# Ledger of designs, part 84: peptides against a protein of PDB entry 5Z08

Target 1, 168 residues: chain A of PDB entry 5Z08
Amino acid sequence: RQKDEWAKKTSSLMKQLDWFIGEHLGAMLAAEELGGPVVGELMEIDPDDLSAGFNAHGKLKKATSQPDLDRRQRRIDDIWGPQDEQGQAHKRKRGADEALAASAEMRDLIEQLMNKLVEAGGDNSATYVEIPRESAAARFLVRSKVAMFHPNDARRLRLVDFGRDLDD
Target 2, 222 residues: chain B of PDB entry 5Z08
Amino acid sequence: GLPRLIDAIEEASKIPAKRRQTPIKPTIEKLTTHLYTHGASPDSLLRLADLLTLRNHLDQASLAAITRNLYPSSTVSDEVVLRFIGALGHGQLKPTLALQALFLRWLVMVYHLLENPGVLGQVYGVLFDLLDTAAIRPQLCHLLALVTRRKHVRPFRIQAILTLSRQTGGDPNLTGLLRVFKNYYPEIIVGDATKGRASAFKHPDPQWRQHLDEIQQRRSEA

## One batch from the design tools (peptide; aimed at target 2 D50 L54 G86)

Design b2_p26_6_s2 (made by RFdiffusion4, then SolubleMPNN; from b2_p26_6, 11 letters changed)
Fold by OpenDDE base, seed 3:
Structure b2_p26_6_s2 (fold): chain B 168 residues (1-168), chain C 222 residues (1-222), chain A 26 residues (1-26)
Amino acid sequence: as target 1 above (168 residues)
Amino acid sequence: as target 2 above (222 residues)
Amino acid sequence: MLFFSPEEVLRLLIQQISEARAKYLA
């Protein structure tokens, strides 16, 4: 009986998480990936500062003239900038596709992190997920204090074990 | 009649108060008395909306008095609504923020009389972008609470409300608006944002509502 | 009352899920 209540609660919370990622977080992550503002700082970051990119700590880098940043900023301007009606429809579609992609990446990453934590059975060394790149999703999880990078390898990410901290 | 009173006020509005040959106050009092007794027709509402929203030489007290007595005798057209929406925001040509707050309050109180309530939904973005303006925020949140539909509830707007609510120390009007958003998406996790004090968006003036109903009833009997 | 940031929302969800899962597996 109690296990069934926790199962229902887990399922309900997972649905809420899935919704939060898909309907709220995905668009913000997509904006960050495209060189938009950091998810939590959207209102405080000057769009002009977005061209500078972010360091590994999620802080604005000084505008280094990297050509790839110009392409991303052009993509943001191409997604959010004033364009003709046909351009706006294509931009909206592209923005929606990027938001869906970012949502999928975040869902997958959280799932992997949660699964690895369960599989590790208390071995902290086995809790790390290898990430192919530092994504907006990975950065957001770290900023949220729900994940941590390996101290010596930024390609390894682990979930914070909140279950243990509740018994202390 | 009402048209002649509006004509006199329109002409007086073109002239600085110090250069007027006759005081306008008695004409304003006649206008407000007429509006209180009979309301304004759609045509009169449009003319009065122009007087209230366009830069002229009428004093703020007169403009506020007209706005407080702006009872529609019939419906409110899209054109009238758009005049008031176009008058919102910052700028030297815009009405004062105090008067804008009265316009937003008026739109809330006459919302059920709009010919096309969808017109406010079309300008939703314009209204939403004004939420940072503290002086009009209470009435603006109330209007947005009436206007908001599922299509308007977007992630960026949820985030904007959350951010602004933090910056304002948890304005109860923003919390109220966020609860309206949550009604369309119950799965919106607003955290403790919705646990705070929220405005219930009650009718801002029950006496004004009652008087409006009396004016509207007299039209249905005529 | 402080509105939760997206980061705080995610953290709260992950924490609640982790707690619920731990209690389910126990």
Scores: peptide ipSAE 0.523, ipTM 0.473, DockQ to the pose 0.259
OpenDDE base, seeds 1, 2, 4, 5: peptide ipSAE 0.516, 0.515, 0.509, 0.511; ipTM 0.571, 0.420, 0.505, 0.589; seeds 4, 5 fail the geometry check

Design b2_p26_6_s3 (made by RFdiffusion4, then SolubleMPNN; from b2_p26_6, 15 letters changed)
Fold by OpenDDE base, seed 2:
Structure b2_p26_6_s3 (fold): chain B 168 residues (1-168), chain C 222 residues (1-222), chain A 26 residues (1-26)
Amino acid sequence: as target 1 above (168 residues)
Amino acid sequence: as target 2 above (222 residues)
Amino acid sequence: MLFFSPEDVLRLLIQQIEENIAKYLK
């Protein structure tokens, strides 16, 4: 009942958030998970850019500057993988799939965090969600000052209570 | 009455201007005249905050006219405040920066009528993180000057203002906010950032204040 | 008791996420 009433009241805002995650944030989070830049260092990540991969500095690998080893791996993948057009289509599809996966992870994490906040009824100790791993999604929420880790347990994440003074 | 005018504007706001059978301007003029004469009740104020902050088909001139006449007849609830705070910053679904500046100016002018002034202190971080937005910075610094308490004056925020002051060539509003911080921590080394002209954060509109006081007095007599 | 409604928390969450990304898009 309370969850249904909450879902109804927040439905418009959740749709807006879902759109934003799907259209913008998902690709950036996927890039971070693939060893790309931290979300915010890249302005716009095309799913095609995710397929190109990232260098040791987290920057997009430009097709021309791939060292001979990446040319060899591409050559091996190009020789033994499906034909260049199909290989490019598979790489694009993989980039899109990673962006979708990152979007789904962020949506699920936000939903869990919101549910725990509502269930806790103002008890901060009960607002923690157990996360399976420190994901790009979890790190992003902390960097955005929306969430915080438990001081003694990096597997526990909660929403920032905007209603409490930070000094308490 | 005011509720019926809001009903008509809410229904019109759902329809693109080109598809409306009747022009909305006469209804907006009736609304703004009513607001100027009587102010808005808490319930009406919440409905108007939703019209101003949510994406709809109202034109910018109408939204600005409503905001300029948004006189509370009583108190301002936390819910109304949070509608305006949630409308701040960059984003495709947010109001224009010009309208956001009017909202911040309004919050400054009605600060003494807030049911809970502490609500702005709770969202202090949200407000502070918008200081890099030049279009809203003057009104934002004024609001922060009213809201700031000792608990908000943290080393990272001091450094952020000092950095932004250098980047802006010494914005007088940032210098004014640094002076407010220094009132809580006199030991803050503000360096050359305080040698410049500081804003005094004077009331943005004395005529608006006088008219608000007249509306508030009529309710205490009724 | 939660000081903010779930709706208010969600609004502030969206605000912080959008603003954080907008800083990096500039």
Scores: peptide ipSAE 0.260, ipTM 0.606, DockQ to the pose 0.048
OpenDDE base, seeds 1, 3, 4, 5: peptide ipSAE 0.047, 0.297, 0.158, 0.228; ipTM 0.310, 0.637, 0.413, 0.584; seeds 1, 3, 4 fail the geometry check

Design b2_p26_6_s4 (made by RFdiffusion4, then SolubleMPNN; from b2_p26_6, 13 letters changed)
Fold by OpenDDE base, seed 4:
Structure b2_p26_6_s4 (fold): chain B 168 residues (1-168), chain C 222 residues (1-222), chain A 26 residues (1-26)
Amino acid sequence: as target 1 above (168 residues)
Amino acid sequence: as target 2 above (222 residues)
Amino acid sequence: MLFFSPEDVLRLLIEQISENIAKYLK
C-alpha cells in the first residue's frame, strides 16, 4: 500500500515535471540556446517569439529592417529564411522544433541524472553523468540547485541527493 | 475604506510616476494609516501582496511603507504566503532584495497567524536555496529557524550550510540555523561553525508585535 | 507554480520526486 502510494505520487510528479518542461521550460531553454535571455529572466516566451531571434543583449529583435546582421543574427536569419508568410511559418515551426528539442534534452538529462543517482547506491563518485556540452539545460539544473558539476570536470554533472536521510 | 485605497494604488501602480496626474503619496499615507489602525483583512492582504510582489511603477519607499504597516487583522492565507515566497530571489521581475528582506521579516512577525504554517515547509527548498543571498540571509535564517522540521534536515542541506558558513566566515545567522538543525539531529558535526556567535532569532520588532496583538484582539472581540 | 521562478519550480519537483523515489526504494 505505501509503496503504491509513493509510486502513484512519483508518477503524478513526473507528469507535472513533463508538463512543466514541455509547456514552459523548453521554450525558455531554446531561447537561451539561441542567444536569448537566460532562463528565468523572461517567464513567458512564446515559441513564436523564438522565431524573431534575439540581439546580442538577449532582447527580442523587433522586425526592424536594419542590416547590421551580426554573425549570430545571420545564423538565425539563415536558419529562418525569408520574411514571407512561408518564411514566418517556417520560423514558427523551427521555434517550436527548438523548444521540443530543448524539452527532450532536459527530460533526457534529468532521467540520466536520476538513474545514475539510483544506480550509484550511495557512491557519490558513480553519480556523475557525462554531458557532451554545457547546455542551457545543464546550466539551468545547476542554477536551480538540482545538479552540481564535478569540481574538476565541467563535463560531469550529478543530481543533488535530495532523497538521502540522516536516519538512513 | 481600505478596498478603495487599494483600488487607487493599483491604478496608480500601472502608470509611471512621471505620468501620474495625481501624487500617490497621500493615498499611500492614507493606506498605511488605515493599516496601522485597523489592519488588513485576508482579501486586502492578498491584493496588497500582489502590489508588493508584482512588478509595477510604485516607488520603493511606498512599497516599504506598506510592508511595514502590513498588519493582518485576521489570519494569513497560504496564497498570501506564496506570493511573498515567490517574490524572493534574483531576477528582473522580482522585488528588490531590500524589499524581500522586509517580506521575510514580515513573515517572521506574522508566522503565528498563518492559516497553514505547513505551507512554508512545502516551499522549504525555495527558502533554503536563497541562503547564499547575503542581503536577505538574516531574515531568511530566522524564518527557516521557525519553519525547520526534522524532515527538512537533510545531509545535502547540512553540507550546504557548513560550506556557506565557511565561505561567509561563520555568519551568525547560519550558525543559528545550524543549531536549529542540531536540535533535531544532535549528532550533526558542525565543528567550528557552531563555536561562533549565533543569532538568537529574537522578534525583530517588539513594538510591531504589540501593535499587531492589539489589532488581533479587536478581532476576537467582534 | 506561476508565482515561482522556473528554477524554484524545477527544484521543488525534483526534490519531491527524489524523496518519493528514495522512499520507494527502501
Scores: peptide ipSAE 0.593, ipTM 0.834, DockQ to the pose 0.717
OpenDDE base, seeds 1, 2, 3, 5: peptide ipSAE 0.590, 0.592, 0.588, 0.591; ipTM 0.832, 0.833, 0.831, 0.832

Design b2_p26_7 (made by RFdiffusion4)
Pose (drawn by RFdiffusion4):
Structure b2_p26_7 (pose): chain A 102 residues (1-31, 98-168), chain B 214 residues (1-190, 199-222), chain P 26 residues (1-26)
Amino acid sequence: RQKDEWAKKTSSLMKQLDWFIGEHLGAMLAAEALAASAEMRDLIEQLMNKLVEAGGDNSATYVEIPRESAAARFLVRSKVAMFHPNDARRLRLVDFGRDLDD
Amino acid sequence: GLPRLIDAIEEASKIPAKRRQTPIKPTIEKLTTHLYTHGASPDSLLRLADLLTLRNHLDQASLAAITRNLYPSSTVSDEVVLRFIGALGHGQLKPTLALQALFLRWLVMVYHLLENPGVLGQVYGVLFDLLDTAAIRPQLCHLLALVTRRKHVRPFRIQAILTLSRQTGGDPNLTGLLRVFKNYYPEIIVSAFKHPDPQWRQHLDEIQQRRSEA
Amino acid sequence: APVRFSPEQVVRMMIEEIAVNRRRAE
């Protein structure tokens, strides 16, 4: 099957993203850098792992967030995540993976 | 003759205006005239795109003059297209929004000359996420309308464009883009973009006809 | 000079690719 290529591509891309977060983004967030990179990654991992865990239940895809998390503000500003409209301490990913003809 | 002019504009681009041993306006005009007559080669386009995209000491009037006369001879590379895409939106590395509107207008006018038009499809999300920026929204919508293929019409983008249409009170450029979206998915709840400058299109066609000569 | 994108755009592109690939893997 062609499956593990979609796995190989994902494991490869995940590493490239973590490298970008650690090398470039954590430092930008500081303005320590190491702490920002770890929390951004943990948050993205939690965000992505849940979006698929719901499959169809769009309502269950929110993760609890500290009050003034800069990682969530960046992710919302970059249009990769959205706050819950009723309260801003839960967050979801934008669901890039959903496709009508997937 | 053209590369020499670019070499001069590149050097002047590195130092402030008052420290220049010569006014640059006469040299900018020579470049503008040459581009009007002969067009820009693929390589010259790349160098001009760097000058238009990177932060330098060139003034706005000079950059706009260059952009308005950026008629390609032959084709437009991905290297050129991506530099203009990376120049879009807000950020300290990026050019003014006014120049960005000119770049987007230019990409629409030269869309048929791209060596790899699919490259815009590979950065579709970069173009789309910028629709909120009103200063460049009309030009963004026109370019997105040319670039949209079925694979790009995803539910999150459908919802995002509908929300933006409601919040802006109904931007006709947004509804024009939604029309293109509906062509791929008629299930969707319901300006046919014209060429932005016909004289520029005509002048480009004249310059492009030289490619048939040998 | 290389092509440059904002961090927000880079993150956006990477997450989209990873998210699409995961759905296709399943």

Design b2_p26_7_s1 (made by RFdiffusion4, then SolubleMPNN; from b2_p26_7, 11 letters changed)
Fold by OpenDDE base, seed 3:
Structure b2_p26_7_s1 (fold): chain B 168 residues (1-168), chain C 222 residues (1-222), chain A 26 residues (1-26)
Amino acid sequence: as target 1 above (168 residues)
Amino acid sequence: as target 2 above (222 residues)
Amino acid sequence: MPVQFSPEEQLRLMIEEISVLIRKAQ
């Protein structure tokens, strides 16, 4: 009975997390990936506004990797394409698509991190998820202090075990 | 007058009950009757706060009786408040948890008479850290509900309430306090932790409130 | 501006709670 209550609470909170990611966090993550502000610098980003480009106050994070730079530049160029009505509609759609993609990436990453933590059974070495790249999602989780990179491998990320103190 | 009664009780408090030449009970009864009729001045409140909070040889029934009749005739100073706050928690020199609960209840009932309500906000952390103490939690949550401001609502305190709520099986007082927190930050997602039964933090003793108002009114007419 | 909770603070609050609830559900 008590376990069932905890499971129900978990499910409810997971749905709220999914909502939070989709309705708020995804657009901010997409903005960061597009070379906009770091997540949290602009609290209200409309996915439709992602296409308008970031003004001079959106500190372009120097993309550390050239491939990400090229992809970002291409995304910017595609966002800054011809300002015809069709171009604006395509830009808005692209902004929405990037927000959806960022939301999906964050959901998947959190799910993987949580699953690995559960599967590891207390073995910290088995809790790492391999990430293909340092994404805005991965960086955000680390800044949020909910995840940590492997000390020797920035492609390995693990969830912080917040539940550990309950077994005492 | 009240000062002479306090003097007699202070002297008696230094001596173990078995070694007293005279029973203190009649003097306690005179004190509580006086307090009920006239209330306590700020100076008398401070002296009584010391008697209630410092380790002495007064019995628990006498201390409880004084606390239940501790009607301020005027305002309550920061010094008086800090005496009661300093008496909270665990330790051999601290009052019993039952008496601490009465002190917290008293602070709730006299909150509107504090000279500086901000003093409780300054010791907010001390109060908050005592939430794990089950015996005082109901009154402590009520006091925190009055004292809480936006500056006190921090993520770590939300998490602490959530944690303690889980550990206690959803204490209604903690749920009530969490609702107070969410009132300052309605956008904060705390899951279903606020959907449970919550305390409304109603006045603990309406009769005590009415009697306090009568004492306070007599002062304004004098 | 009224101090709002950061997205990081909100996410941390949720992940901490979920993590504990999952463990309790096991």
Scores: peptide ipSAE 0.534, ipTM 0.773, DockQ to the pose 0.240
OpenDDE base, seeds 1, 2, 4, 5: peptide ipSAE 0.445, 0.530, 0.520, 0.494; ipTM 0.676, 0.771, 0.760, 0.739; seed 1 fails the geometry check

Design b2_p26_7_s2 (made by RFdiffusion4, then SolubleMPNN; from b2_p26_7, 12 letters changed)
Fold by OpenDDE base, seed 3:
Structure b2_p26_7_s2 (fold): chain B 168 residues (1-168), chain C 222 residues (1-222), chain A 26 residues (1-26)
Amino acid sequence: as target 1 above (168 residues)
Amino acid sequence: as target 2 above (222 residues)
Amino acid sequence: MPVEFSPEDVLRLMIEQISELIRKAL
């Protein structure tokens, strides 16, 4: 009975987490990956603002500012293509695709981190997930104090054991 | 009355100071005088919490003056508490750290008037993770000392406080918080971190407390 | 705009609650 109530509550919270990642966090993570603001500096990033690109200082590129020819700016300009209607539609689609990709990366990373913590059975050395790169998702988890890098290896990430009790 | 003063300040808060037709200072002074004399109802507290926590064009001196006179005439709702907690931390949209320290001090001073003290326990992680912010740490540790229950004393939090205590050279507020943790789990090995001077978490303003008690008594007699 | 918790705070609160419930369910 109590276990069933906890299972239902867990399922509900997991759905809420999935919604939060997809509807809010994914676009902000995509903006950070594209050289935009760090997640949380701008609480409302309009997907349309993603399509405008970011300057070298992480500020929204206004249409009239000459692109500083920085390598990130070229990638943004290549991502965000010509100013015609077809280019604008392609920009919006690409921004949506980047937000979806960032959401998926965050979901997968959280799942791996949770699974490793459960599988480790209390062995802290076995709780690390190997990450292929330092992503916006990985950095966000660390800034959130939800995860920690291995002190000697920035490719190894572990979840904070929030559930551990002193009465255990 | 108080609602009309709040209305005038809300409207003025939408406009940059240089573009206001009338100075807002006289209205702020009337508000703070009213708050000092009568306190704020639950509805007025919510409106004032929004003015204090949301980004607007009010100057820091006015916001600080309102906060210093924010006497509840009754209880403090969960919604009001959550406005102040949501205003904590770093960010372009957050209030200044100086104002956040005043909010934390206010929460300490009105803790006994919370409708549901458990609400602070639900957001315990938000408060705890701000301990590295030196500017708010004294008031934050005091609030955490009031809020902490057995369920919040976890191994990862003990380790975090111990690490931060070493990094800060043994901040007395962190030592005080570790002593609160040890009251729930006497077996916690805190090592040298507890040998130092600890904060006693005394009431931050005895005069403010006395004046609050006078406001609360007048309402019980009416 | 209501004062919103930061995305970091939201995520942390959710993960902390989920982790506690998982441990109780095991």
Scores: peptide ipSAE 0.584, ipTM 0.852, DockQ to the pose 0.760
OpenDDE base, seeds 1, 2, 4, 5: peptide ipSAE 0.586, 0.584, 0.583, 0.580; ipTM 0.856, 0.854, 0.852, 0.849; seeds 1, 2, 4 fail the geometry check

Design b2_p26_7_s3 (made by RFdiffusion4, then SolubleMPNN; from b2_p26_7, 12 letters changed)
Fold by OpenDDE base, seed 4:
Structure b2_p26_7_s3 (fold): chain B 168 residues (1-168), chain C 222 residues (1-222), chain A 26 residues (1-26)
Amino acid sequence: as target 1 above (168 residues)
Amino acid sequence: as target 2 above (222 residues)
Amino acid sequence: MPVVFSPEDQLRLMIEEISELIRKAL
């Protein structure tokens, strides 16, 4: 009975987490990956706003004239296509796709981190997930104090063991 | 009355100081005088919490003056508490760390007036994770010392305090918090981190407490 | 309701609660 209630509550919270990642966090993560503001500096990033791109200071570019777009900005512009209605639609779509990709990366990373923590059975050395790169997602988890890098290897990330009790 | 003063300040807060037709300082002084004399109702507290925590054009001196005079005439709701907690930490939209320290000090001083002290326990992680912020650490540790229960004393938090204590050269506030943890788990090996000077977490302003008590007594008699 | 917490704080609170529940369910 009690285990079933905990399982139900866990499932509910996992759905809420999934929603939070998808509806809020994904766009902010995508913005950071695209050279925008660090997650949390801009609380409300509409995926549609990602389409405008970011300046070197992480501020939303107003749709003004084509300055010499650096390679990253060109990639943003290539991502976001011409400023015509079709281009704006492609821009919005691509912003949505980047937000979805960032959401998926975050979900997967959290899942891996949680699974490794459970599988480790108390062995801290076995709790590390290997990450292919220092992503916005990985950095966010560390800034959130949810995860920690291995002290000697920035490619290894572990979840903070919040569930561990001293009475265990 | 107080609501009209808040209205005037809310409107002024939307306008940069250089564009205000009238100085806001006289209105702030009237507000702080009123708060000192009568305290703030729950509704007024919420409105003032918004003024204090949301980014606006009020100057830091005015915000600090309001915070220093933020006497509750009644209880403090969870909503008011959460506004102040949500305002903590780093970020462009957050209040200055100096103002955050005043908020934490305020929460310590009004802790006994919270409608639900458990609300702080629910957001314990938010508070705990700010311990690395030196500017707010003294007041934060004091608040955590009040809020901490057995359920909050976890291995990862013990390790975090120990690590931060080493990094800070044994901050007495961290030592004080670690002693609070040890009260729940005497077996915690804290090493040299507990041998140092610890903060006693005394009331930060006895005069403010006395004045608050006078305001609260008037409510019980009404 | 305006999210009172930063994304970092919100995520942490959620993960902390989930982690505690998982451990209790095991």
Scores: peptide ipSAE 0.585, ipTM 0.828, DockQ to the pose 0.703
OpenDDE base, seeds 1, 2, 3, 5: peptide ipSAE 0.585, 0.583, 0.583, 0.584; ipTM 0.829, 0.826, 0.827, 0.826; seed 1 fails the geometry check

Design b2_p26_7_s4 (made by RFdiffusion4, then SolubleMPNN; from b2_p26_7, 10 letters changed)
Fold by OpenDDE base, seed 2:
Structure b2_p26_7_s4 (fold): chain B 168 residues (1-168), chain C 222 residues (1-222), chain A 26 residues (1-26)
Amino acid sequence: as target 1 above (168 residues)
Amino acid sequence: as target 2 above (222 residues)
Amino acid sequence: MPVEFSPEDVLRLMIEEISENIRKAL
């Protein structure tokens, strides 16, 4: 009975988390990956704004001066440069696709982190997930103080154990 | 550099304003300009926290100006946090309530930069017991909203917020904090107290946040 | 009005609660 209530609460919270990632966080993560602002600076990023790209200062590109844009920003400009009416629809679709990809990456990473925490049975050394790259998703989890990098290996990420690590 | 400016202000802080040979205001302006441009290192933050929290001969306008420009260039240590927490409350040796409100606002704005956010959870009771102090309540509720974890949500604290909410005529900040409590225990029947207007604990200063992020980015590039 | 937490605060709150529930279910 009590275990079933906890399972039901967990399932409800997971659905809320999935909704939050998909509806809000994915676009912000995509913006950060695209050289935009760090997640949380812009609370509402329209996927259409992702299509406009960001300047070297993380601000929405107004059309004019191309100074020394980081290689990422050049790639974004090449991907998102002023294209005709058909280009706007393709831009909107690409912005939506980037937000979906960022959402999927975050979901998968959280799932892996939680699964490792359950499997480790209290062994902190076994709780690390190997990440292929330092993504906006991984950085966001660390900034949110829900995950930590391994002190000697930035490719290993673990979930913070809020029950033990806060009482020690 | 910043250490020399702090040295000059520390020496001036030991002397009453009427007995100073040179006005301190130009040195305070240089300090605040430097802090705005470069931020403060962990060592400089500790020294500035002592200047802000310990009783000295600095005027309130100077202390407020330093606090408003107290941008960390890196992390914020537990020691710095504890200096500001130790400065809260009533007493002749404590900073003014207006300055305490600025300290709480600062802690909210730099919360993500704390080396150990758990330090605030350890002093949760001290913070919670200050909720009756109207002058600091808005910023205190915001900080508590960030710090609150399930272990802090206890029946006696729920009842304390409900009682204080009734006594204050439904302070929106208390209603906001009570909603945070309800997130951990949805079964809490908070009655009519949650039907009132709750404060949205928004970032107190978006421009300050943006400027902090610019200072923090320069460190990651160095 | 919901308490407008930062995205970081929202995520932390959700992950903390989920992690606690998982621990209690084990």
Scores: peptide ipSAE 0.288, ipTM 0.571, DockQ to the pose 0.244
OpenDDE base, seeds 1, 3, 4, 5: peptide ipSAE 0.274, 0.258, 0.267, 0.272; ipTM 0.486, 0.455, 0.458, 0.484; seeds 1, 5 fail the geometry check

